# Peptides against a protein of PDB entry 4DOW: the designs that were tried, part 90

Target 1, 157 residues: chain A of PDB entry 4DOW
Amino acid sequence: TFSWVGRPLPNRKQFQQMYREICMKINDGSEIHIKVGQFVLIQGEDNKKPYVAKLIELFQNGAEVPPKKCARVQWFVRFLEIPVSKRHLLGRSPPAQEIFWYDCSDWDNKINVETIIGPVQVVALAPEEVIPVDQKSEETLFVKLSWNKKDFAPLPP

## One batch from the design tools (peptide; made by RFdiffusion4, then SolubleMPNN)

Design b2_p22_2_s3 (from b2_p22_2, 14 letters changed)
Fold by OpenDDE base, seed 4:
Structure b2_p22_2_s3 (fold): chain B 157 residues (1-157), chain A 22 residues (1-22)
Amino acid sequence: as target 1 above (157 residues)
Amino acid sequence: APKVNTEKSKKLAEELAKEKYS
């Protein structure tokens, strides 16, 4: 279950209440607080690795009935989510923990928080920096490049 | 268990389909 933390932030958007933080209650009863600016894993199709995104906004969408707890995100893309015919453009075989900044606007960047699996650490690296080997691919992810459906490029500022 | 983000999943599937039949 998810619940808002703190008071809603001032905003001018009709039917939306914005928040800085949300609380996620886990099966064991423990709670995880997720804040704007953090990265999250999002549930995808079965037998596939979860999606990765950065939280840009947290808001309750009053335009829906019933109101939904939502987030606006910046998407990342995993290597296996890139079309097969274009993977060669990277020029290397990336480690499992490498992700790419999705530099396109054709994906809906609004999500229901019910799709969030949990937080994840994402570390930005320079292209020449070596990605450390992790025990688990979802423990820490690394981003060096962006993907705009045409080519890979240095990370945006 | 978390719900599947069907919107992104559908988008990715569509992209893959376009590549396969292009």
Scores: peptide ipSAE 0.488, ipTM 0.882, DockQ to the pose 0.082
Fold by OpenDDE base, seed 3:
Structure b2_p22_2_s3 (fold): chain B 157 residues (1-157), chain A 22 residues (1-22)
Amino acid sequence: as target 1 above (157 residues)
Amino acid sequence: APKVNTEKSKKLAEELAKEKYS
């Protein structure tokens, strides 16, 4: 149950209409507005934690019949999504709230908005900053490093 | 309920399978 908010942005592509905001109606009847630049949770397998991504673009893909509401995202990766054989490269045991900027192009960054669960708060921290670990912080995710399938690297300030 | 992102799920499954059989 998604609907565009506002008028489409200037059209750069013949078969794509871009938007800055989308409205998500949830089961209790309330509405959540999600904007470009915000972070979202995306549905994965039922027994796995949701994926995390930053919204880069919101667009209707007119090349498909019928047209679909889509988003272009910057992926993040959870520690448990990293291959077991590579996890030692972090050199520490991260808290559950830590995620990593995915610095690879092998993942399709186009998604259907129907896979979006809802917004989530993501806070960027310097490597020396401590991630607060408490019950309240479980709703907030933190990012310090990127992951490129070879190693971890600090994010630029 | 939201639909599953099958594309990313498939990629992760493939990576896990490769690691399992390596």
Scores: peptide ipSAE 0.482, ipTM 0.881, DockQ to the pose 0.084
Fold by OpenDDE base, seed 1:
Structure b2_p22_2_s3 (fold): chain B 157 residues (1-157), chain A 22 residues (1-22)
Amino acid sequence: as target 1 above (157 residues)
Amino acid sequence: APKVNTEKSKKLAEELAKEKYS
């Protein structure tokens, strides 16, 4: 179950009520608050790892009947989500914790909040920084590069 | 359980299909 936290933010978009924070209730009754700017895991196919995205906007889409709780996101891609024929362009075997900033606009960046699994920590690193692989860092994802469907590039500033 | 993001899943499937048959 998802519910908005706080009052709608001022905006000029028709049929949209924007929010800063959303609350998701988990099976055990506990609540997790997710805010704009945080990173989230999004449910994909059952046999695949969750998608990763950064929350850009949280809004209720009043243009739909009934209204839907939605989010606008910046997508990331996992290495295994990149076509096999292009993976060699990275020039290395990335650790499992590495993700890439998706630098294309061909993907729908609007999601239903019901697809959100929960928050996740994403840390941006310089190319020379080593991704730590220990028990504490296994829960953290790291991003160094962007992927634009043609090549890998330095992370956008 | 969270619902599957079908839009991204479809997009990825299309890209994989292009790779298989191109």
Scores: peptide ipSAE 0.487, ipTM 0.882, DockQ to the pose 0.082
Fold by OpenDDE base, seed 2:
Structure b2_p22_2_s3 (fold): chain B 157 residues (1-157), chain A 22 residues (1-22)
Amino acid sequence: as target 1 above (157 residues)
Amino acid sequence: APKVNTEKSKKLAEELAKEKYS
């Protein structure tokens, strides 16, 4: 269950109400608040690791019937989401905690909030910084580079 | 349980298919 937190933000988009924060209620009855600018895990298919994204906008789409709670995101990609034939371009074997900034516009960046599993911590690192190895790789993810479907590049500012 | 993001899943599957038959 998802519900908006706070009052709608001013915007000029017709049929949309924008918000800064959303609340998700989980199975044990507890509540988790997620804000614009934070990172989330998004449900994929079975036997696949969750997708990773940064929340850019939270909005209710009143143009749909019934209205849908949505988010606009900046996508990240996991190494295993990159085609096998191109993985060698990284020049190294990344740890499980590493993700990459997706630098393409061919993916729909609008999601339904009902696909959100929960928040996740993503830390940006300089290329020369070492990624800490931990037993729980989903607890904290790290990003150094971007991926544009052709090559890896330095992380955008 | 959260719903699957079918759009991204389909996109990735499509890219994998293109890679396989290239």
Scores: peptide ipSAE 0.484, ipTM 0.881, DockQ to the pose 0.083

Design b2_p22_3_s1 (from b2_p22_3, 6 letters changed)
Fold by OpenDDE base, seed 2:
Structure b2_p22_3_s1 (fold): chain B 157 residues (1-157), chain A 22 residues (1-22)
Amino acid sequence: as target 1 above (157 residues)
Amino acid sequence: SYPRVPESAQPYVKELIERLKK
């Protein structure tokens, strides 16, 4: 289950209450707190790896019946999500830990929070920095570039 | 725009979801 943490933030959007933090309570009774600005894993297709996203907004959408707890996200893509015909544009074979900033607006960036699996660590690196693949960084994902369905580019500011 | 996740903003748009799965 998911519940809001703290009081609603000031906003001017009708039928929406915005929040800074949400609490995810899992079956064993433990709680995970997730805040705006953090990265999360989101349920993907069946038998596929979860999607990766950065939380931009957390809000309850009162326009829906019943009201839904939602999030607005910045999507990332895994290398294997990029069409086979365009993977060569990267010019290298990326490590499994590398993801890419999705720089397109064709995907809906609004999700139901119930699709969130849990938090994940994502680290932005400069192009010249080496992606570490060791025990300490095994669960960490790294991003250097964006993908706009046409080509790879440096990360947005 | 279209949903990346079936359970996202448009979970009840069945026809669109099925198309995206192809």
Scores: peptide ipSAE 0.075, ipTM 0.569, DockQ to the pose 0.111
Fold by OpenDDE base, seed 1:
Structure b2_p22_3_s1 (fold): chain B 157 residues (1-157), chain A 22 residues (1-22)
Amino acid sequence: as target 1 above (157 residues)
Amino acid sequence: SYPRVPESAQPYVKELIERLKK
């Protein structure tokens, strides 16, 4: 189950209540708290790895009946999500831990919080920095570049 | 724009999440 943590944040959106934090409660009774600004794994297609996203907003959408707990996200893409015909544009074989900032607006950036699997660590690196492969970083994802469906580019400022 | 996460996946997400977190 998902529940809001804390009181709604001040905002000017007429039918939205914004929050800083949400709580995920799982069957064993444990709780996972996720905050705006953190990175999360989002449920992907069947038999596919989860999507990666950064939480921009957490809000209850009061325009819907019943109200839905939602999030606005910045999407990232895994290398294998990039069309085969375009992968050569990277000019290298990325490690499995590398993801890319999705620099397009063709995807809805609003999700239901129920699609959130859990938090994940994402670290931004300069292009010249090497992605560590040690055990300490095995669960960490790294981003160096953006992808705009046409080419790879340096990360947005 | 179009949804990245298919609506059809929603009914099964909760169950899948519970399995993954165990």
Scores: peptide ipSAE 0.091, ipTM 0.653, DockQ to the pose 0.105
Fold by OpenDDE base, seed 5:
Structure b2_p22_3_s1 (fold): chain B 157 residues (1-157), chain A 22 residues (1-22)
Amino acid sequence: as target 1 above (157 residues)
Amino acid sequence: SYPRVPESAQPYVKELIERLKK
């Protein structure tokens, strides 16, 4: 289950109440707090790894009946989400921990918070920086480049 | 645009818990 933390933020959007933080209660009874600006794992397709996204907004969507708790996100993609025919454009074999900033607008960036599995650590690196591949880094994802469905490029500023 | 994510089934919650508890 999900519940808002704190009072709504100032907002001019009709039928929306914006928040900074949400609390998710997991099956063991523990609570995890997630804030705007953090990275999360989101439910993917069946038999697929979770999606990765950065939270941009958290809001109650009052335009729906009943109102839904939603988030606006910046999508990332895993290398295996890149079409096979275009993977060669990277010019290297990435480690499993590498993800890419999705630089397209064809996907809806609004999600239901119920699709959030939990938080994940994402670290932005310069192109020349080496991605750690030891056991300590297995839980951390790294991003160096963007993907716009045509080519890889440096991260947006 | 079109939705990327289906409604939640959260099949990886257990894995997350194990990861977070360390």
Scores: peptide ipSAE 0.111, ipTM 0.686, DockQ to the pose 0.089
Fold by OpenDDE base, seed 3:
Structure b2_p22_3_s1 (fold): chain B 157 residues (1-157), chain A 22 residues (1-22)
Amino acid sequence: as target 1 above (157 residues)
Amino acid sequence: SYPRVPESAQPYVKELIERLKK
């Protein structure tokens, strides 16, 4: 179950109410709060790891009946999501913790909040920086580059 | 554009939930 936290943010978009935070209730009754700007795991395909995205907006879509709780996201991709024929362009074998900024507009960036699994930590690094693999960073993901379906590139500013 | 998120259940979800509770 998902519910909005706080009052709607001021906006001029008709039929949309924007929020800063949403509350996710888990089956055991515990609650997790997720805010705009945080990174989240989103349900993926069967037998696949969840998708990774950054929350850009949280909003209720009043144009739908009934209104739906939605989010606008910036997508990231795991290395294994990149076509096999293009993986060589990276020039190295990335660690499992590395993800890439998806720099394309072919995917819808609007999701239903019900597809959110939970929060995840994502850290941006320079290309020359080493990804740590210690126990504390085991669940942390790291991003160094973007992927635009053609090649890898430095992160967008 | 087309939707990225499929309507599917992941066995890994249960494991993730348990880790989030810690």
Scores: peptide ipSAE 0.115, ipTM 0.678, DockQ to the pose 0.069

Design b2_p22_3_s3 (from b2_p22_3, 6 letters changed)
Fold by OpenDDE base, seed 4:
Structure b2_p22_3_s3 (fold): chain B 157 residues (1-157), chain A 22 residues (1-22)
Amino acid sequence: as target 1 above (157 residues)
Amino acid sequence: SYPKVPASAQPYVDELVERRKK
């Protein structure tokens, strides 16, 4: 169950109410609040790992019937989501915690909030910084580079 | 060929998946 937190943000977009925060209620009764700018795991296809995304906007889309709670996201990709033929371009074997900023526009960046599994910590690192692999860091994903379907590059500004 | 990727960070992902939302 998802519910908006707070009042809608000032917005003149017809059929769209924007919010800063949404509450996700888990089956055990606990609540998790997710804000714009945070990172989330999005339900993937069957037998696929969840997608990783940064929340850019939270909005209710009144143009849909019924109105849907939606989010606009910046996608990240896991190394295994990159085509096999292109993985060698990284030049190294990344840890499983590494993700890449998806620098392409071919993916729909609108999602239904119902597809959000939960929040995840994503930390941007400089190329020279080492990705921690201790037990406590297992919950954290790290991003150093972008992927634009052609090559890896430094993170965008 | 391509580099192999270890299966770290999966436990947290699995935990979130198991915590199904209402």
Scores: peptide ipSAE 0.079, ipTM 0.646, DockQ to the pose 0.040; fails the geometry check
Fold by OpenDDE base, seed 5:
Structure b2_p22_3_s3 (fold): chain B 157 residues (1-157), chain A 22 residues (1-22)
Amino acid sequence: as target 1 above (157 residues)
Amino acid sequence: SYPKVPASAQPYVDELVERRKK
């Protein structure tokens, strides 16, 4: 289950109440709090790894009946999500931990919070920095570049 | 907009995938 943490933030959007934090209860009874600005794993399609996203907004959509708890996200893509025909444009074989900032507006960036699996650590690196491969950083994802469906580029400012 | 560097460690991905939401 998902529940809002704290009071709604001031906003000017009709039929929406915005929040800074949401609480997710998991099967063992524990609670995980997720805030705007953090990175999360989103349930993927069958037999696919979860999607990666940064939370930009958390809001309750009052235009729907019943109201839905939603999030607006910035998408990232895994290397294997990039079309096979274009992967060569990277010019290297990335480690499994590398993801890419999705720099395209064709993807709906509104999700239901029920699709959130949980938080994940994402670290931005300069192109020349090496992605560490050790036990401590095994579950950390790293981003160096953006992908705009045409080519890879440095991260946007 | 630029990805934010987390201030602290977060739960492991594999552990979260194995858990179900209520």
Scores: peptide ipSAE 0.109, ipTM 0.657, DockQ to the pose 0.038; fails the geometry check
Fold by OpenDDE base, seed 2:
Structure b2_p22_3_s3 (fold): chain B 157 residues (1-157), chain A 22 residues (1-22)
Amino acid sequence: as target 1 above (157 residues)
Amino acid sequence: SYPKVPASAQPYVDELVERRKK
């Protein structure tokens, strides 16, 4: 179950109420609050790892009946989501914790909040920085580069 | 609007994946 937290933000978009935060209630009764700007795991296909995304907007779509709770996201891509024929362009074998900023507009970036599994920690690193593999970072994903379906590119600082 | 360090600690990935939502 998902519920909005706080009052709707001022918004010029018709039939949309925007929010800063949403509450996700888990089956065991616990609650997780997720805010705009945080990173989340999105439900993937069967036998596939969840997608990774950054929350850009949280909004209720009043144009639908009944209204739907939605989010606009910035997608990330796992290395295994990149076509096999283009993986060599990275020039290295990335660690399992590395993800890539998806720099393309061909993907729909609107999701239903029901597809959100939960929050995840994502840290941006400089190209020369080493991805740590310790207990402190074992649940953390790291991003150094973007992927635009043609090539990899450095992220700005 | 590139990724930054999260403002607060977040739950473990494996724990969240195994949880079911209401």
Scores: peptide ipSAE 0.115, ipTM 0.643, DockQ to the pose 0.039; fails the geometry check
Fold by OpenDDE base, seed 1:
Structure b2_p22_3_s3 (fold): chain B 157 residues (1-157), chain A 22 residues (1-22)
Amino acid sequence: as target 1 above (157 residues)
Amino acid sequence: SYPKVPASAQPYVDELVERRKK
């Protein structure tokens, strides 16, 4: 179950109510609060690993019947989501914790909040920085580069 | 815009994947 936290934010978008935070109630009765700007895991397809995204907007779309709780996201991609023929362009074998900023607009960046599994920690690193392997970083994902379907590049500002 | 680590503590990935939403 998902519910909005707080009152709608001021906006100029017709039929949309913007929010800063959403509450996800899970099976054990506990609640997880997710805010704009945080990173989340999103349900994958066909038993694939969850997708990774940054929450850009949280909004209720009143244009739909019934209204739906939605989010606008910035996508990340896992290395194994990149076509096999282009993986060599990275020039190295990335650790399992590395993800890439998806620098394309061909993917729909609007999601239903019901597809959100939960929050995840994502840390940006410089290309020369080593991804740490410790207890704190074990559940952390790291991003150094972007992927634009053609090549890898430094992270955008 | 570089990704930023959220200020709030976040649950473990494995735990979240195993949990079901209401």
Scores: peptide ipSAE 0.028, ipTM 0.572, DockQ to the pose 0.040; fails the geometry check

Design b2_p22_3_s4 (from b2_p22_3, 7 letters changed)
Fold by OpenDDE base, seed 5:
Structure b2_p22_3_s4 (fold): chain B 157 residues (1-157), chain A 22 residues (1-22)
Amino acid sequence: as target 1 above (157 residues)
Amino acid sequence: SYGRVDESAQPYVKELIERRKK
């Protein structure tokens, strides 16, 4: 169950109410609050690992019947999502915790909040920084590069 | 429908999936 936290933000978009924060009620009865700017795991396809995304907007889409709670996101991709024929372009074997900023607009960046599994830590690193692989870092994802379907590149500013 | 399909890899994911949404 998802519910909005706080009052709607100022917004000019018709049929949309924007919010800063949403509350996710989970199975054990506890609540997890997620805010714009945080990173989340998104439900993947069957037998697929969850997607990683940064929340850009939280909004209720009043054009839908019934209205839907939605989010606009910046997508990240895992190395295994990169086509096999292009993985060599990275020039190294990334650790499992590394993800890449998706630098394309061909994907729909709107999601239903119901697809959010939960929050996740994503840390941006400089190219020379080493991704820690200890037990304490297994729950954290790291990003060094972007992927634009053609090549890897430094992170956007 | 909204969104895309993707993959992730860490133990924290399993915990979150088990703590299903209400």
Scores: peptide ipSAE 0.042, ipTM 0.663, DockQ to the pose 0.090; fails the geometry check
Fold by OpenDDE base, seed 1:
Structure b2_p22_3_s4 (fold): chain B 157 residues (1-157), chain A 22 residues (1-22)
Amino acid sequence: as target 1 above (157 residues)
Amino acid sequence: SYGRVDESAQPYVKELIERRKK
């Protein structure tokens, strides 16, 4: 179950109520609060690992009846989501913890909040920085580069 | 389904998938 936390934020968008935070109620009765700006895991396709995204907006879509709780996200991609024919462009074998900023607009960046699995920690690193693989970092994903369906590049500003 | 959970998945990811949302 998902429910809004707090009052709607001021905005000028038609048919939308924007929020800063949403509450995710889990089956064991506990609650997870997720805020704009945090990173989340999104339900993936069958036999695929969850997608990774950064929450940009949380909003209720009033254009639909009934209104739907939605989020606008910045997508990240896992290495295995990169086409096999393009993976060589990275020039290295990335660790499992590495993800890439998706620098394309061909994907729908609107999601239903019910597809959110939960929060995840994502840390941006410079290309020359080594991704830590120690026990302390096992819960964290790391991003160094962007992927624009053509090549890998430094992260956008 | 929340997707595939294999040996390469981070422990927290496995935990999140195990804890189904209400």
Scores: peptide ipSAE 0.059, ipTM 0.679, DockQ to the pose 0.051; fails the geometry check
Fold by OpenDDE base, seed 2:
Structure b2_p22_3_s4 (fold): chain B 157 residues (1-157), chain A 22 residues (1-22)
Amino acid sequence: as target 1 above (157 residues)
Amino acid sequence: SYGRVDESAQPYVKELIERRKK
């Protein structure tokens, strides 16, 4: 179950109420609060790893019946999501913890909040920085580059 | 519809998707 936290934020979008935070209640009764700006795991396809995304907006879409709780996200891609024919463009074999900023607008960046699995830690690194592989950072994902379906590039500002 | 579809051969991560929500 998902519920909004706090009052709607001011916005000019018709039929949409914007929020800063959402509460996710899981089966054991515990609650997880997720805010705009945090990174989350999104349910993937059957038998696939979850997608990684940064929450940009949280909103209720009142134009739908019934109204839906939605989010706008910035997508990231895992290395294995990149076409096999283009993976060589990276010039290295990335660790499993590395993800890439998806720098294209062809993907739908709106999701139903019900597809959110939970929060995840994502850390941006400079190209020269080493990705730690210790147990402390096992659940942390790291991003150095963007992917625009053509090539890899430095992260956007 | 919402979200994206990817046909990549990603390994299955059972523990992550087993997280159940109310």
Scores: peptide ipSAE 0.030, ipTM 0.638, DockQ to the pose 0.051; fails the geometry check
Fold by OpenDDE base, seed 4:
Structure b2_p22_3_s4 (fold): chain B 157 residues (1-157), chain A 22 residues (1-22)
Amino acid sequence: as target 1 above (157 residues)
Amino acid sequence: SYGRVDESAQPYVKELIERRKK
């Protein structure tokens, strides 16, 4: 169950109420609060790793019936989502924890919050920084580069 | 499309799935 936290943010968009924070209520009764700017795991295809996204906006879409709790996100991609024929462009074999900023507009960046699995920590690193690989650190994903379906590049500003 | 290829989940993800949202 998802519910808005706090009052709607001031905005002039018709049929959209924007929020800063949403609460995800879990089966055990605990609650996880997720804010704009944080990173989340989004439900992917069956039996596959979830997608990674940064929350840009949280809003209720009143244009839909019934209104939907939605989010606008910045997508990330995992290395294995990159076409096999293009993977060599990275020039290295990345660890499983590395993700890439998706620098394309061909994907819909609106999601239903119900597809959110939970929060995830994403850390931006400089190219020379080493990604730690241990059991505990596997909870954290790391981003160094962007991917625009053609090549890898430094992270956008 | 997203076109994910891998079929595994990291330990943290598994934990989140077990604590699935209502």
Scores: peptide ipSAE 0.180, ipTM 0.749, DockQ to the pose 0.048; fails the geometry check

